# Peptides against a protein of PDB entry 3J47: the designs that were tried, part 47

Target 1, 121 residues: chain A of PDB entry 3J47
Amino acid sequence: IRLTNQLKSLKGLQSKLKDVVEYLDKVINKELPINHTILGKLQDVFNLLPNLGTPDDDEIDVENHDRINISNNLQKALTVKTNDELMVIYISNLVRSIIAFDDLIENKIQNKKIQEQRVKD

## One batch from the design tools (peptide; made by RFdiffusion4, then SolubleMPNN)

Design b2_p17_1_s4 (from b2_p17_1, 11 letters changed)
Fold by OpenDDE base, seed 2:
Structure b2_p17_1_s4 (fold): chain B 121 residues (1-121), chain A 17 residues (1-17)
Amino acid sequence: as target 1 above (121 residues)
Amino acid sequence: SILEQLKKQVEEELKKL
């Protein structure tokens, strides 16, 4: 009973992973639009997986090298994307801060001119 | 692309099962 339930659960997981591969292929081929919610959930799943890119220092088998490279490439791509998104947010906040500061300077200049006119009248 | 790398990672996890 326990082993049969574990095998059924594993087969169910295998089927779901195949469906995810098929979905990703359709998105890569532009047959389906990019769904950011699905991609975010996939990223969350992979972030919960053990880092396949930390070799436990004790088993440098040649077969692990390709798996380590794949995990490291995904991590690098996620890092690049995250850096680009953070850069856009940073630039947007910087521009908003510069505009707000410019408006403050202009308001101070106008207020000074109004005060100087009132002292001459 | 990130999508290709995600696909490749899912395929590698599928090979472990």
Scores: peptide ipSAE 0.071, ipTM 0.683, DockQ to the pose 0.079
Fold by OpenDDE base, seed 4:
Structure b2_p17_1_s4 (fold): chain B 121 residues (1-121), chain A 17 residues (1-17)
Amino acid sequence: as target 1 above (121 residues)
Amino acid sequence: SILEQLKKQVEEELKKL
């Protein structure tokens, strides 16, 4: 009973991971639009994975090296994507700040002109 | 791409199960 339930749970997890691969293939092939909410949740799952890149020094089998490289490549890609997203947010905030500053300058110029006209009349 | 790397990692986790 316990072993059969564990095996059923593992098969369920395997099925769900296959569904994720199929989803990613459809997105890569442009059959489905990119869903940022799904990608964000997948990123959260991978950020919760133990750091697959520390082999304990005693069993560096060649198969572990390929898995470590894949994990490191994904972690690097996630870091780059996060940096690019933060850069876009930064640029957007900078542009908003410049526009707000220009509006403030125009308002000050207009107020100064109104005061100078009131002193001449 | 990030999507291809994500796919590869999911496929590697599938091979461990």
Scores: peptide ipSAE 0.062, ipTM 0.665, DockQ to the pose 0.078
Fold by OpenDDE base, seed 5:
Structure b2_p17_1_s4 (fold): chain B 121 residues (1-121), chain A 17 residues (1-17)
Amino acid sequence: as target 1 above (121 residues)
Amino acid sequence: SILEQLKKQVEEELKKL
């Protein structure tokens, strides 16, 4: 019973990770727009994953410690780089949204002025 | 690309499962 439930849960996780890969492929191929909420959640998942590069070698070899440090430093550098890139994209989207909002305000002001002139004539 | 790196990481986790 416990082993069967663990295997079922693992298969469910594998299916979800496959769906994530398929999503990332569609985003890379520009078939889908970048969803920053999804990317942020993926980063959170990777930050919770211990040591993405170490095989479960129960051998305390000094070489594994350097590989673990390189993997952790690479993962940390990738996480930081990804956070910075996401931040730049967020800022870019905010700026675009602010410009679009300003254009909307200006259009409303102009429309109001046109209506006020039509009532005076 | 970061997206490619993210994809690669997910694929590496998929290989461990």
Scores: peptide ipSAE 0.044, ipTM 0.615, DockQ to the pose 0.079
Fold by OpenDDE base, seed 3:
Structure b2_p17_1_s4 (fold): chain B 121 residues (1-121), chain A 17 residues (1-17)
Amino acid sequence: as target 1 above (121 residues)
Amino acid sequence: SILEQLKKQVEEELKKL
């Protein structure tokens, strides 16, 4: 019973991964529009998989070296993209902070000038 | 492309199952 349920769950996962490959093919071929929410969720799934680039301890095969390279390239590409997105957010917040600071300085200078004029009248 | 790499990774995981 337990082993049969594990095998059924694994077959279910295999079917879902096939559906993901078919979806990605349709997106690559421009048959479907890019859905950023779906792609984001796929990226989250791969980020939660700790060992996509580690050889399984039981198979020192040439296939594992190619899989490691693919995983490392994907992880690197995801990291670069995430860093670029975070950099844009950081720069945008920095620019907003500088503008707000400049406006604050100008308002302080104007208020000082108004007060100095009122003391001369 | 990141999409091609993602596809290739999913295909490689499918070969392990």
Scores: peptide ipSAE 0.056, ipTM 0.647, DockQ to the pose 0.082

Design b2_p17_2_s3 (from b2_p17_2, 9 letters changed)
Fold by OpenDDE base, seed 4:
Structure b2_p17_2_s3 (fold): chain B 121 residues (1-121), chain A 17 residues (1-17)
Amino acid sequence: as target 1 above (121 residues)
Amino acid sequence: LVKKLQELIEQKEKELK
């Protein structure tokens, strides 16, 4: 039950992260205009991410008292878990904002095509 | 950065299965 819920939440995060990559690729390819509000929210998400780049923070805990190390490792694991839970919420809100913006751009493109047809008729 | 996050999520999904 708890493991199945964690797996379901992780799959949800994976899907949302894929949607963010696809959006960034569309922006890089100039298929979508740069949205500074989306980029600002993406920067805020990256600033709230735990440092997902240092496997080297596991080398600093080798020399002080088994009970303090267990408490610090538990506190670090709880802090990482809390950051991951907050990150899922922020990424979900970001992806929702990206989709709503993509829909707005597609709607503007369609409205432009309809206006160009009405000028030819 | 986002690609590395995707890889970490896929690794954790594999460990949880």
Scores: peptide ipSAE 0.027, ipTM 0.444, DockQ to the pose 0.416
Fold by OpenDDE base, seed 2:
Structure b2_p17_2_s3 (fold): chain B 121 residues (1-121), chain A 17 residues (1-17)
Amino acid sequence: as target 1 above (121 residues)
Amino acid sequence: LVKKLQELIEQKEKELK
């Protein structure tokens, strides 16, 4: 279930990214007027993205293969770091839920003992 | 405690699938 929802969300993001590319292509081809507000928001999105190797449009020769490899390694390292952080948060929340459940069981056992004493008095 | 941890893990694995 959760994996299917993540895949659905990722497919939805991929569709939106395709629509953004198609919009940019239409603006480049002068089919649509340049909207500075949309362009500013796209620039903000690109500034929030970790530097995932847009080839700087200005250097032909040899460095492009190393930049693509460095970008792919950085993307992998960020994905691993994010996965490990999410795993630690998940384990921490699981442990907290178990402690709270154990305390609830102990409180129910104590309340039962108190009720059994009050019925004997 | 430990048995309930195992049950919660198994339940989360079932939700993941």
Scores: peptide ipSAE 0.022, ipTM 0.501, DockQ to the pose 0.058
Fold by OpenDDE base, seed 3:
Structure b2_p17_2_s3 (fold): chain B 121 residues (1-121), chain A 17 residues (1-17)
Amino acid sequence: as target 1 above (121 residues)
Amino acid sequence: LVKKLQELIEQKEKELK
């Protein structure tokens, strides 16, 4: 259930991002007038995104290499974060399994002592 | 059991470097 909801939310975000790109392409091509309200909300979204590289307007040939490096650095950072989260979940499940195993051993030892006492009486 | 958990953490930290 949680994973299916996350995948549905991510697909919904991907669709919205595609619609935004198609809108920006139409604005760049002068097919649509600039809507300042949409542009302001997009600017707010870009200001809330961790800097995916603002193109400094002076090096179009370095920007493609820096955008690829920044995308790779963001993908690497997201991969590292996901690995750390999975490691914490794995350790937590391992500790839970250890505790449950220790409780099972104690219960088995107690049951054996009770049986040995019943055979002596 | 706690010692084996500690060894597994140290192994994962070495794989991450």
Scores: peptide ipSAE 0.022, ipTM 0.493, DockQ to the pose 0.020
Fold by OpenDDE base, seed 5:
Structure b2_p17_2_s3 (fold): chain B 121 residues (1-121), chain A 17 residues (1-17)
Amino acid sequence: as target 1 above (121 residues)
Amino acid sequence: LVKKLQELIEQKEKELK
């Protein structure tokens, strides 16, 4: 029972990974538009994966070196994209803070004008 | 507002170079 459920879950995961690869191939071939929401969720999945580029140094087959280089390039690309996304969030929060500060200055200027009018009447 | 945003963008572009 437990082993059969694990095998069924693994087959279900394999099917979902195949659907993701087929989707990415269609996006690369320009058959489908880039969906940023799907790519964001895919990035979240890859950020939760353990380092696919560190097999313990005990099985250097030449096929593993190409997979390690592809994995390291993928991790570097994901890290750069995560840094760019965090930079956009940081800039957006900075802009929001500057707008809120400008509104506060304008409100203080308006309040000062109202007080100066009340002192002249 | 807009001038201060432009100055901050130009400062960040100088830190990146």
Scores: peptide ipSAE 0.020, ipTM 0.487, DockQ to the pose 0.017

Design b2_p17_2_s4 (from b2_p17_2, 8 letters changed)
Fold by OpenDDE base, seed 1:
Formats: structure tokens, C-alpha cells, sequence
Structure b2_p17_2_s4 (fold): chain B 121 residues (1-121), chain A 17 residues (1-17)
């Protein structure tokens, strides 16, 4: 019973991965527009995948070593890209906060000048 | 200052696309 449920769950995951590959092929072929929300979620899934290239040391068949290195290089490239995207978002939000603070200071200075004029009249 | 910070945001948003 437990093993049969694990195999059913794995088959369901394999079907969903196939649907994702078919979607990516349609996007590459320009049959569908790029959806940044789907790409971001795929990137999150990749960043959460444990290195699919460290089989525990008990089955190093030499034929899997190239697929392992490709998976690890892809994972590293995706993690770097995510860090750069998060850094751009962080800097953009910081700069927006500085602009909003400058506008608040200028508005307070202008309001003070208007009040000082009304007291002299 | 504000104009240069806005230009920096636009260039960073362009590198994200």
C-alpha cells in the first residue's frame, strides 16, 4: 500500500514535468508569449531541487557523470540569476523609498514657507 | 538627485527583462 502510493505520486509528478517541458517548448518556438510568473515559479522549483547530481556514493555509473555535471551547472546558473533578480528588486525598492522621503521633505519645507507667509500677512 | 535615481531604476528594470 505505501509503496504503491509513492509510485502513483511519482507518476503524477512525471506527468506534470512533461506538461512543463511541452509549455517551455511552445514558448521557445514563440507559439506562446513568455509568462514571467510561470518562469519565476519554475526558477523557485529549480532553486529548491537538491542537487540531482549527487547520487549517494553507492551508484556512480560513469554514463551518469555528464548528466550530473550539466544538472549542477544549470542549478548554479539559476541560483546566480535569482540572486541578481532579487538584488535588482531590493535596489529598486530602496531607491523608491529614498525618492518618497525626498518628496516628503520638500513638501514639509513648502508647507512651512506657506505658513510663515500667512503669519506675515 | 531624484532624476539620476529614476534613470538608475529604469536601467536596472531593463537588465531584468
Amino acid sequence: as target 1 above (121 residues)
Amino acid sequence: LVEKLQELIEELEKQLK
Scores: peptide ipSAE 0.039, ipTM 0.679, DockQ to the pose 0.020
Fold by OpenDDE base, seed 3:
Structure b2_p17_2_s4 (fold): chain B 121 residues (1-121), chain A 17 residues (1-17)
Amino acid sequence: as target 1 above (121 residues)
Amino acid sequence: LVEKLQELIEELEKQLK
């Protein structure tokens, strides 16, 4: 029972990976428009993959070398894009914090003026 | 200052979408 359920789950995952490859081939061939939401989810999957770190140069079959280099270059490109996206979010949050601090300073200046007027009356 | 910083946020958020 347990082993049969694991094999069924693995076959389900293999079918889903095939559907993703077929989708990417259609996007590359311009048969489908680029969907940014699907690309974002694909990036999340690649960021969760173990680093396919270069196998030590002594065990690389030549056909696997090109695929590993393409995978490492793709993973590096996805990491750079993720860092650029995080930088935009960081700058946006920093600017929102500066605006909120400016509003706090203005409120403090207004409250001080109101107190100084109440002491003169 | 605030207005120019808000415009910068909007342009950066547009590049993410």
Scores: peptide ipSAE 0.036, ipTM 0.671, DockQ to the pose 0.020
Fold by OpenDDE base, seed 2:
Structure b2_p17_2_s4 (fold): chain B 121 residues (1-121), chain A 17 residues (1-17)
Amino acid sequence: as target 1 above (121 residues)
Amino acid sequence: LVEKLQELIEELEKQLK
């Protein structure tokens, strides 16, 4: 029972992975519009994958070397893209916080001037 | 200052899309 359920789950994962590959091929071929939400979730999945470029040093079959290099280059490219996107979001939030703080200071100065005028009238 | 910072946000948001 347990082993049969694990095999069924693995076959289900393999089918879903095939559907994702077919979706990506259609997006690359411009048959489907780019869905940024799907790409972001795929990027999260790749960031959660163990580094596919460190098979423990004990079985480097030369035939896997090209697949491992492609996987490492993809993971590195996705990590760089994620860091750049997060940096843009961080800077945007920092700038918004600075603007909101400047507006708060200006509003406080204006309110003080209005109070000083009302005390002189 | 605020206008230049807003323009910078809009350009950064454009690079994210």
Scores: peptide ipSAE 0.041, ipTM 0.685, DockQ to the pose 0.019
Fold by OpenDDE base, seed 4:
Structure b2_p17_2_s4 (fold): chain B 121 residues (1-121), chain A 17 residues (1-17)
Amino acid sequence: as target 1 above (121 residues)
Amino acid sequence: LVEKLQELIEELEKQLK
């Protein structure tokens, strides 16, 4: 029972990974529009992957080294892209905070002018 | 000031698409 459930779960994961690959192939071939929400979730998954680049030096057959290097380069490229996207979001939020602070200053200045007029009447 | 900062946000949001 436990082993059969683990095998069923692993087959389910493999099917979902295949669906993701087929989706990415359709996006690359311009058959589907780019969906930033799906790409962002895919990046989150890759950022949660353990570093595939440290099998301890005792188990690396030369044929696995090329696959490990490709995986590490892909993980690094996705991490850089995520950092660049987060930087743009951070700058946008900083600018929005500056605008909201400017509006607050203007409101304070207007309220002060109204109070000074009420003291002169 | 606000208008130029809004234009900057719109250009950054365009680079994210």
Scores: peptide ipSAE 0.043, ipTM 0.691, DockQ to the pose 0.020

Design b2_p17_3_s1 (from b2_p17_3, 10 letters changed)
Fold by OpenDDE base, seed 2:
Structure b2_p17_3_s1 (fold): chain B 121 residues (1-121), chain A 17 residues (1-17)
Amino acid sequence: as target 1 above (121 residues)
Amino acid sequence: LIEKLQKKVKELEEQLS
């Protein structure tokens, strides 16, 4: 009973991964539009996976080198994308802060001019 | 990015087979 449920769950996970591969193929081939929400969730899943490119410290086999390169290339791609997204958010917040500061300066200059006119009348 | 995600999903599928 427990082993048959584990095998059924594993087969269900394998089927879902196949559906995700087929979805990504259709997106690469431009058959489907890019859904950034789906891509974000896939990235979150891979960030929660154990590093499939840490060699367990006990077997230097040549097969590990290609897996390490794929994992490092994925991690680098995630880091670059995250930095670009954070940079856009940072610049957007900086620009909003500069506009709000400029509006405050202009309002202070106008209020000062109005006060200087009222003292001359 | 998408191609790297696809490679990693295929690698997971292969590990589960």
Scores: peptide ipSAE 0.022, ipTM 0.589, DockQ to the pose 0.117
Fold by OpenDDE base, seed 1:
Order: structure tokens, then sequence, then C-alpha cells
Structure b2_p17_3_s1 (fold): chain B 121 residues (1-121), chain A 17 residues (1-17)
């Protein structure tokens, strides 16, 4: 029951993220006017998200290879785990923000379709 | 700015898949 509800919530989040991407595409293509309220809230959410990139460790000096590799792998695993735990918390905040704007996004898309129909008629 | 937000949303979708 709990795992099934988490999976359903995650699928719901994925669908809502897709709706946000579609909205942003329409704004990029100038099909919809820029909504500074939506964009500001999306920015606020992404500024709260932890850096979802692992730092590409392309700069750790090759000269202390045997004791540093075990501590760095453990620290990287702990950092990844901590980042994943933080990511879930921030995703939950993203979901709340997206749900609050979903009706606004859909209303803007519908209003644009109605205006385009009225110009063809 | 909008393109950067879209990129970050896609990166988040990929991590959830």
Amino acid sequence: as target 1 above (121 residues)
Amino acid sequence: LIEKLQKKVKELEEQLS
C-alpha cells in the first residue's frame, strides 16, 4: 500500500513536470505570453533544489591513491545518499508548487486556443 | 532563462524515470 501510493504520486509528478515542459515550449515558441509569476515560482523551486549533478571529480590528484580512494568512495556514496534524500524533499516542494500552477497553465492554454479560433472566424 | 528552466525540468524528469 505505502509503496504503491509513492509510485502513484511519482507518476503524478512526472505527468505534471511534462505539463510544465509543454508550457515552457509554448512560451519559448511565443505561442503563450510570458507569465512572470509561473517563471518566478519555478526559479524559486530550482534555487531550493540541491545540485543534482555529482561534481565530476575530474580534479583529484593521482599521488595518494590507496587510502584516499576508500574514504572518497564512502564520502561520495554518503554525499549521493544525502543528495538523494534532499532531492526527495525538494521534489515534494516542487510538486506542491506545480499543482498550485496547473490550473493556471491549463487556463492560459485554453484562453489562447479560444483567441486563435476567434481570429479565424 | 526559460530554456535553462526547461533544461532543469527535463533533468529532473530523467532522474525520476
Scores: peptide ipSAE 0.022, ipTM 0.612, DockQ to the pose 0.122
Fold by OpenDDE base, seed 3:
Structure b2_p17_3_s1 (fold): chain B 121 residues (1-121), chain A 17 residues (1-17)
Amino acid sequence: as target 1 above (121 residues)
Amino acid sequence: LIEKLQKKVKELEEQLS
């Protein structure tokens, strides 16, 4: 029962992450206007996410090559566990931001329809 | 900026898969 609920929650999370990718594709393709409020919230999520597994080869000072390997394995194991827990929190905040955005789109569509009706009367 | 965000979102999706 607990494992099945966790798998269902994870599938729901994956679906919402796909919806974010599709939204960003529509913004890149200029099909949707850039919403600075969404981009700011996405940036905040990614600034709080630990570096996902790609060493950005462009900002690690190349000067401490021999004291870090044992500290890095323990720090990497602790960082992976802390990262997974933080990811769940930040994705929950991302989902809340998407819902608030869908409500904003619907409110703008409704306001546009009301204005078009007032110009026809 | 948007392309960097899209890259990071795809990387999150790959780690959850």
Scores: peptide ipSAE 0.022, ipTM 0.585, DockQ to the pose 0.120
Fold by OpenDDE base, seed 5:
Structure b2_p17_3_s1 (fold): chain B 121 residues (1-121), chain A 17 residues (1-17)
Amino acid sequence: as target 1 above (121 residues)
Amino acid sequence: LIEKLQKKVKELEEQLS
């Protein structure tokens, strides 16, 4: 039960990240206008993420005594775990905000098309 | 900026897969 719920939650997060990529593709392709509020929230999420893919944290720990290193590794592991838990909350709130803004932008595009049709008649 | 954000989102998606 717990593992199945974690896998379901992870799949739900993956689906939401895909929706964010698709949104960013539309913005890059100029299909959607740049929304600075969405971009700011994405930056805030990445600032709360542990550094994805820098192996450079393994070279700084080689010079200080086993007891400080165990305490720092435990504190780093607790900080990473806390950041991961907060990250899921922030990503979930971010994605909800992106969807709500995508809906708002689509509504604005539709309203603009309706106005352009009314000016041509 | 947007391309850098998209790259980081893809890297996060890959780590969750």
Scores: peptide ipSAE 0.021, ipTM 0.587, DockQ to the pose 0.109

Design b2_p17_3_s2 (from b2_p17_3, 9 letters changed)
Fold by OpenDDE base, seed 1:
Structure b2_p17_3_s2 (fold): chain B 121 residues (1-121), chain A 17 residues (1-17)
Amino acid sequence: as target 1 above (121 residues)
Amino acid sequence: LIKKLQDLIKELEEQLK
């Protein structure tokens, strides 16, 4: 019973990882817009991943230990770098939105001044 | 960026097989 439930949960996780890969392919191919909220949640999943470098001490072939440590360090480094790169994109889009809002305010102020001049003439 | 996340997810999928 416990082992069958673990196998079912693992198959469910594998199916969800496949759905995420397919989503990322569509985003890479520009078929879907970049959703920063989905990418942020994906990063949260990677930050919550236990270090895959503790297989229970009973089957560490010494050749796999170096590969697992390299994978974990690469995973952590890629997750941090990914967060920083997305933060730069987010800030850049926020700044563009603020500038466009400021330009809209200034244009409304100028249009109001032009209308007030035309009513005095 | 997105490609590296994808490569990492594919590696996790391979570890789950």
Scores: peptide ipSAE 0.019, ipTM 0.533, DockQ to the pose 0.120
Fold by OpenDDE base, seed 3:
Structure b2_p17_3_s2 (fold): chain B 121 residues (1-121), chain A 17 residues (1-17)
Amino acid sequence: as target 1 above (121 residues)
Amino acid sequence: LIKKLQDLIKELEEQLK
């Protein structure tokens, strides 16, 4: 029962991975538009994957090399994502700071005009 | 990014065969 459920879960994962590959092929070939929500969810799935680069203490040295490669490729993909997300946050905060500075300049100019008007009356 | 994610998914799919 437990082993059969694990095998069924693994086959279900394999089928979903195939569907994702086929989707990504269509996106790469420009047959489908980039859906940022799907890509975001896919990346969240990868963030929830167990660390594929830690061999379970019970697995043979040959599986460890391929898992290390998968983990290294995942870590590189996640690092790029994290850098892109941090860059968007940084740009957003920079733009907000520029707007707030412009509003401060405009408020200072208006206040100066009001003071100059009061000295002429 | 997308191509690297695809390459990784293909690698995971191959390990599941």
Scores: peptide ipSAE 0.020, ipTM 0.523, DockQ to the pose 0.117
Fold by OpenDDE base, seed 4:
Structure b2_p17_3_s2 (fold): chain B 121 residues (1-121), chain A 17 residues (1-17)
Amino acid sequence: as target 1 above (121 residues)
Amino acid sequence: LIKKLQDLIKELEEQLK
């Protein structure tokens, strides 16, 4: 019962990873637009993954250790770059929202001045 | 960036087989 539930959970994780690969293929092929919210969630998953490369201390195949260190270094480098990219997008959207809010305030002030002139004539 | 994320996810899928 416990082992069969673990195997079922692992198969469910494998199916979800496949769906993510198929999604990223469609984004690479420009069939779907880039969704920054999905990229942020993928980054959160990578930050929550245990370092892919602590072998449990009992099988150091020397060929796996180099691949493992390369994957961890690549994961860390991708995490930093994705943080910087998401931060730039967030700041750009925040600045755009502030400008649009300032334009709305200025338009409201101008409309109020025009109404105050029309009430004095 | 996206292609490298895809390569990492494929490696994760291979480790789960």
Scores: peptide ipSAE 0.020, ipTM 0.544, DockQ to the pose 0.121
Fold by OpenDDE base, seed 2:
Structure b2_p17_3_s2 (fold): chain B 121 residues (1-121), chain A 17 residues (1-17)
Amino acid sequence: as target 1 above (121 residues)
Amino acid sequence: LIKKLQDLIKELEEQLK
């Protein structure tokens, strides 16, 4: 019973991974529009996977070299994408802060002009 | 990015065979 349920669950996971590959092929071929929510959920799944790019220091078999390279290439791509997204958020916050500061300066200049007029009357 | 995600998902699928 336990082993049969594990095998059924594993086959169910394999089928779902195949469906995700087919979806990504359709997106690459421009048959479907890019869904950022699906891509975000895929990124979350990969962040929950054990780091396939660190073999625990005890078995560097030569067969792991291609798997390590794929994982490292993904980790690097996720890091670059995250840095670009954080940079856009940072610039957007910086621009909002500069605008708010400019509005404060202009308000202070206007208030000073109003005070200087009231002293001349 | 999308191609690299696909390559890793294909590798995970191969590990489950």
Scores: peptide ipSAE 0.020, ipTM 0.536, DockQ to the pose 0.117

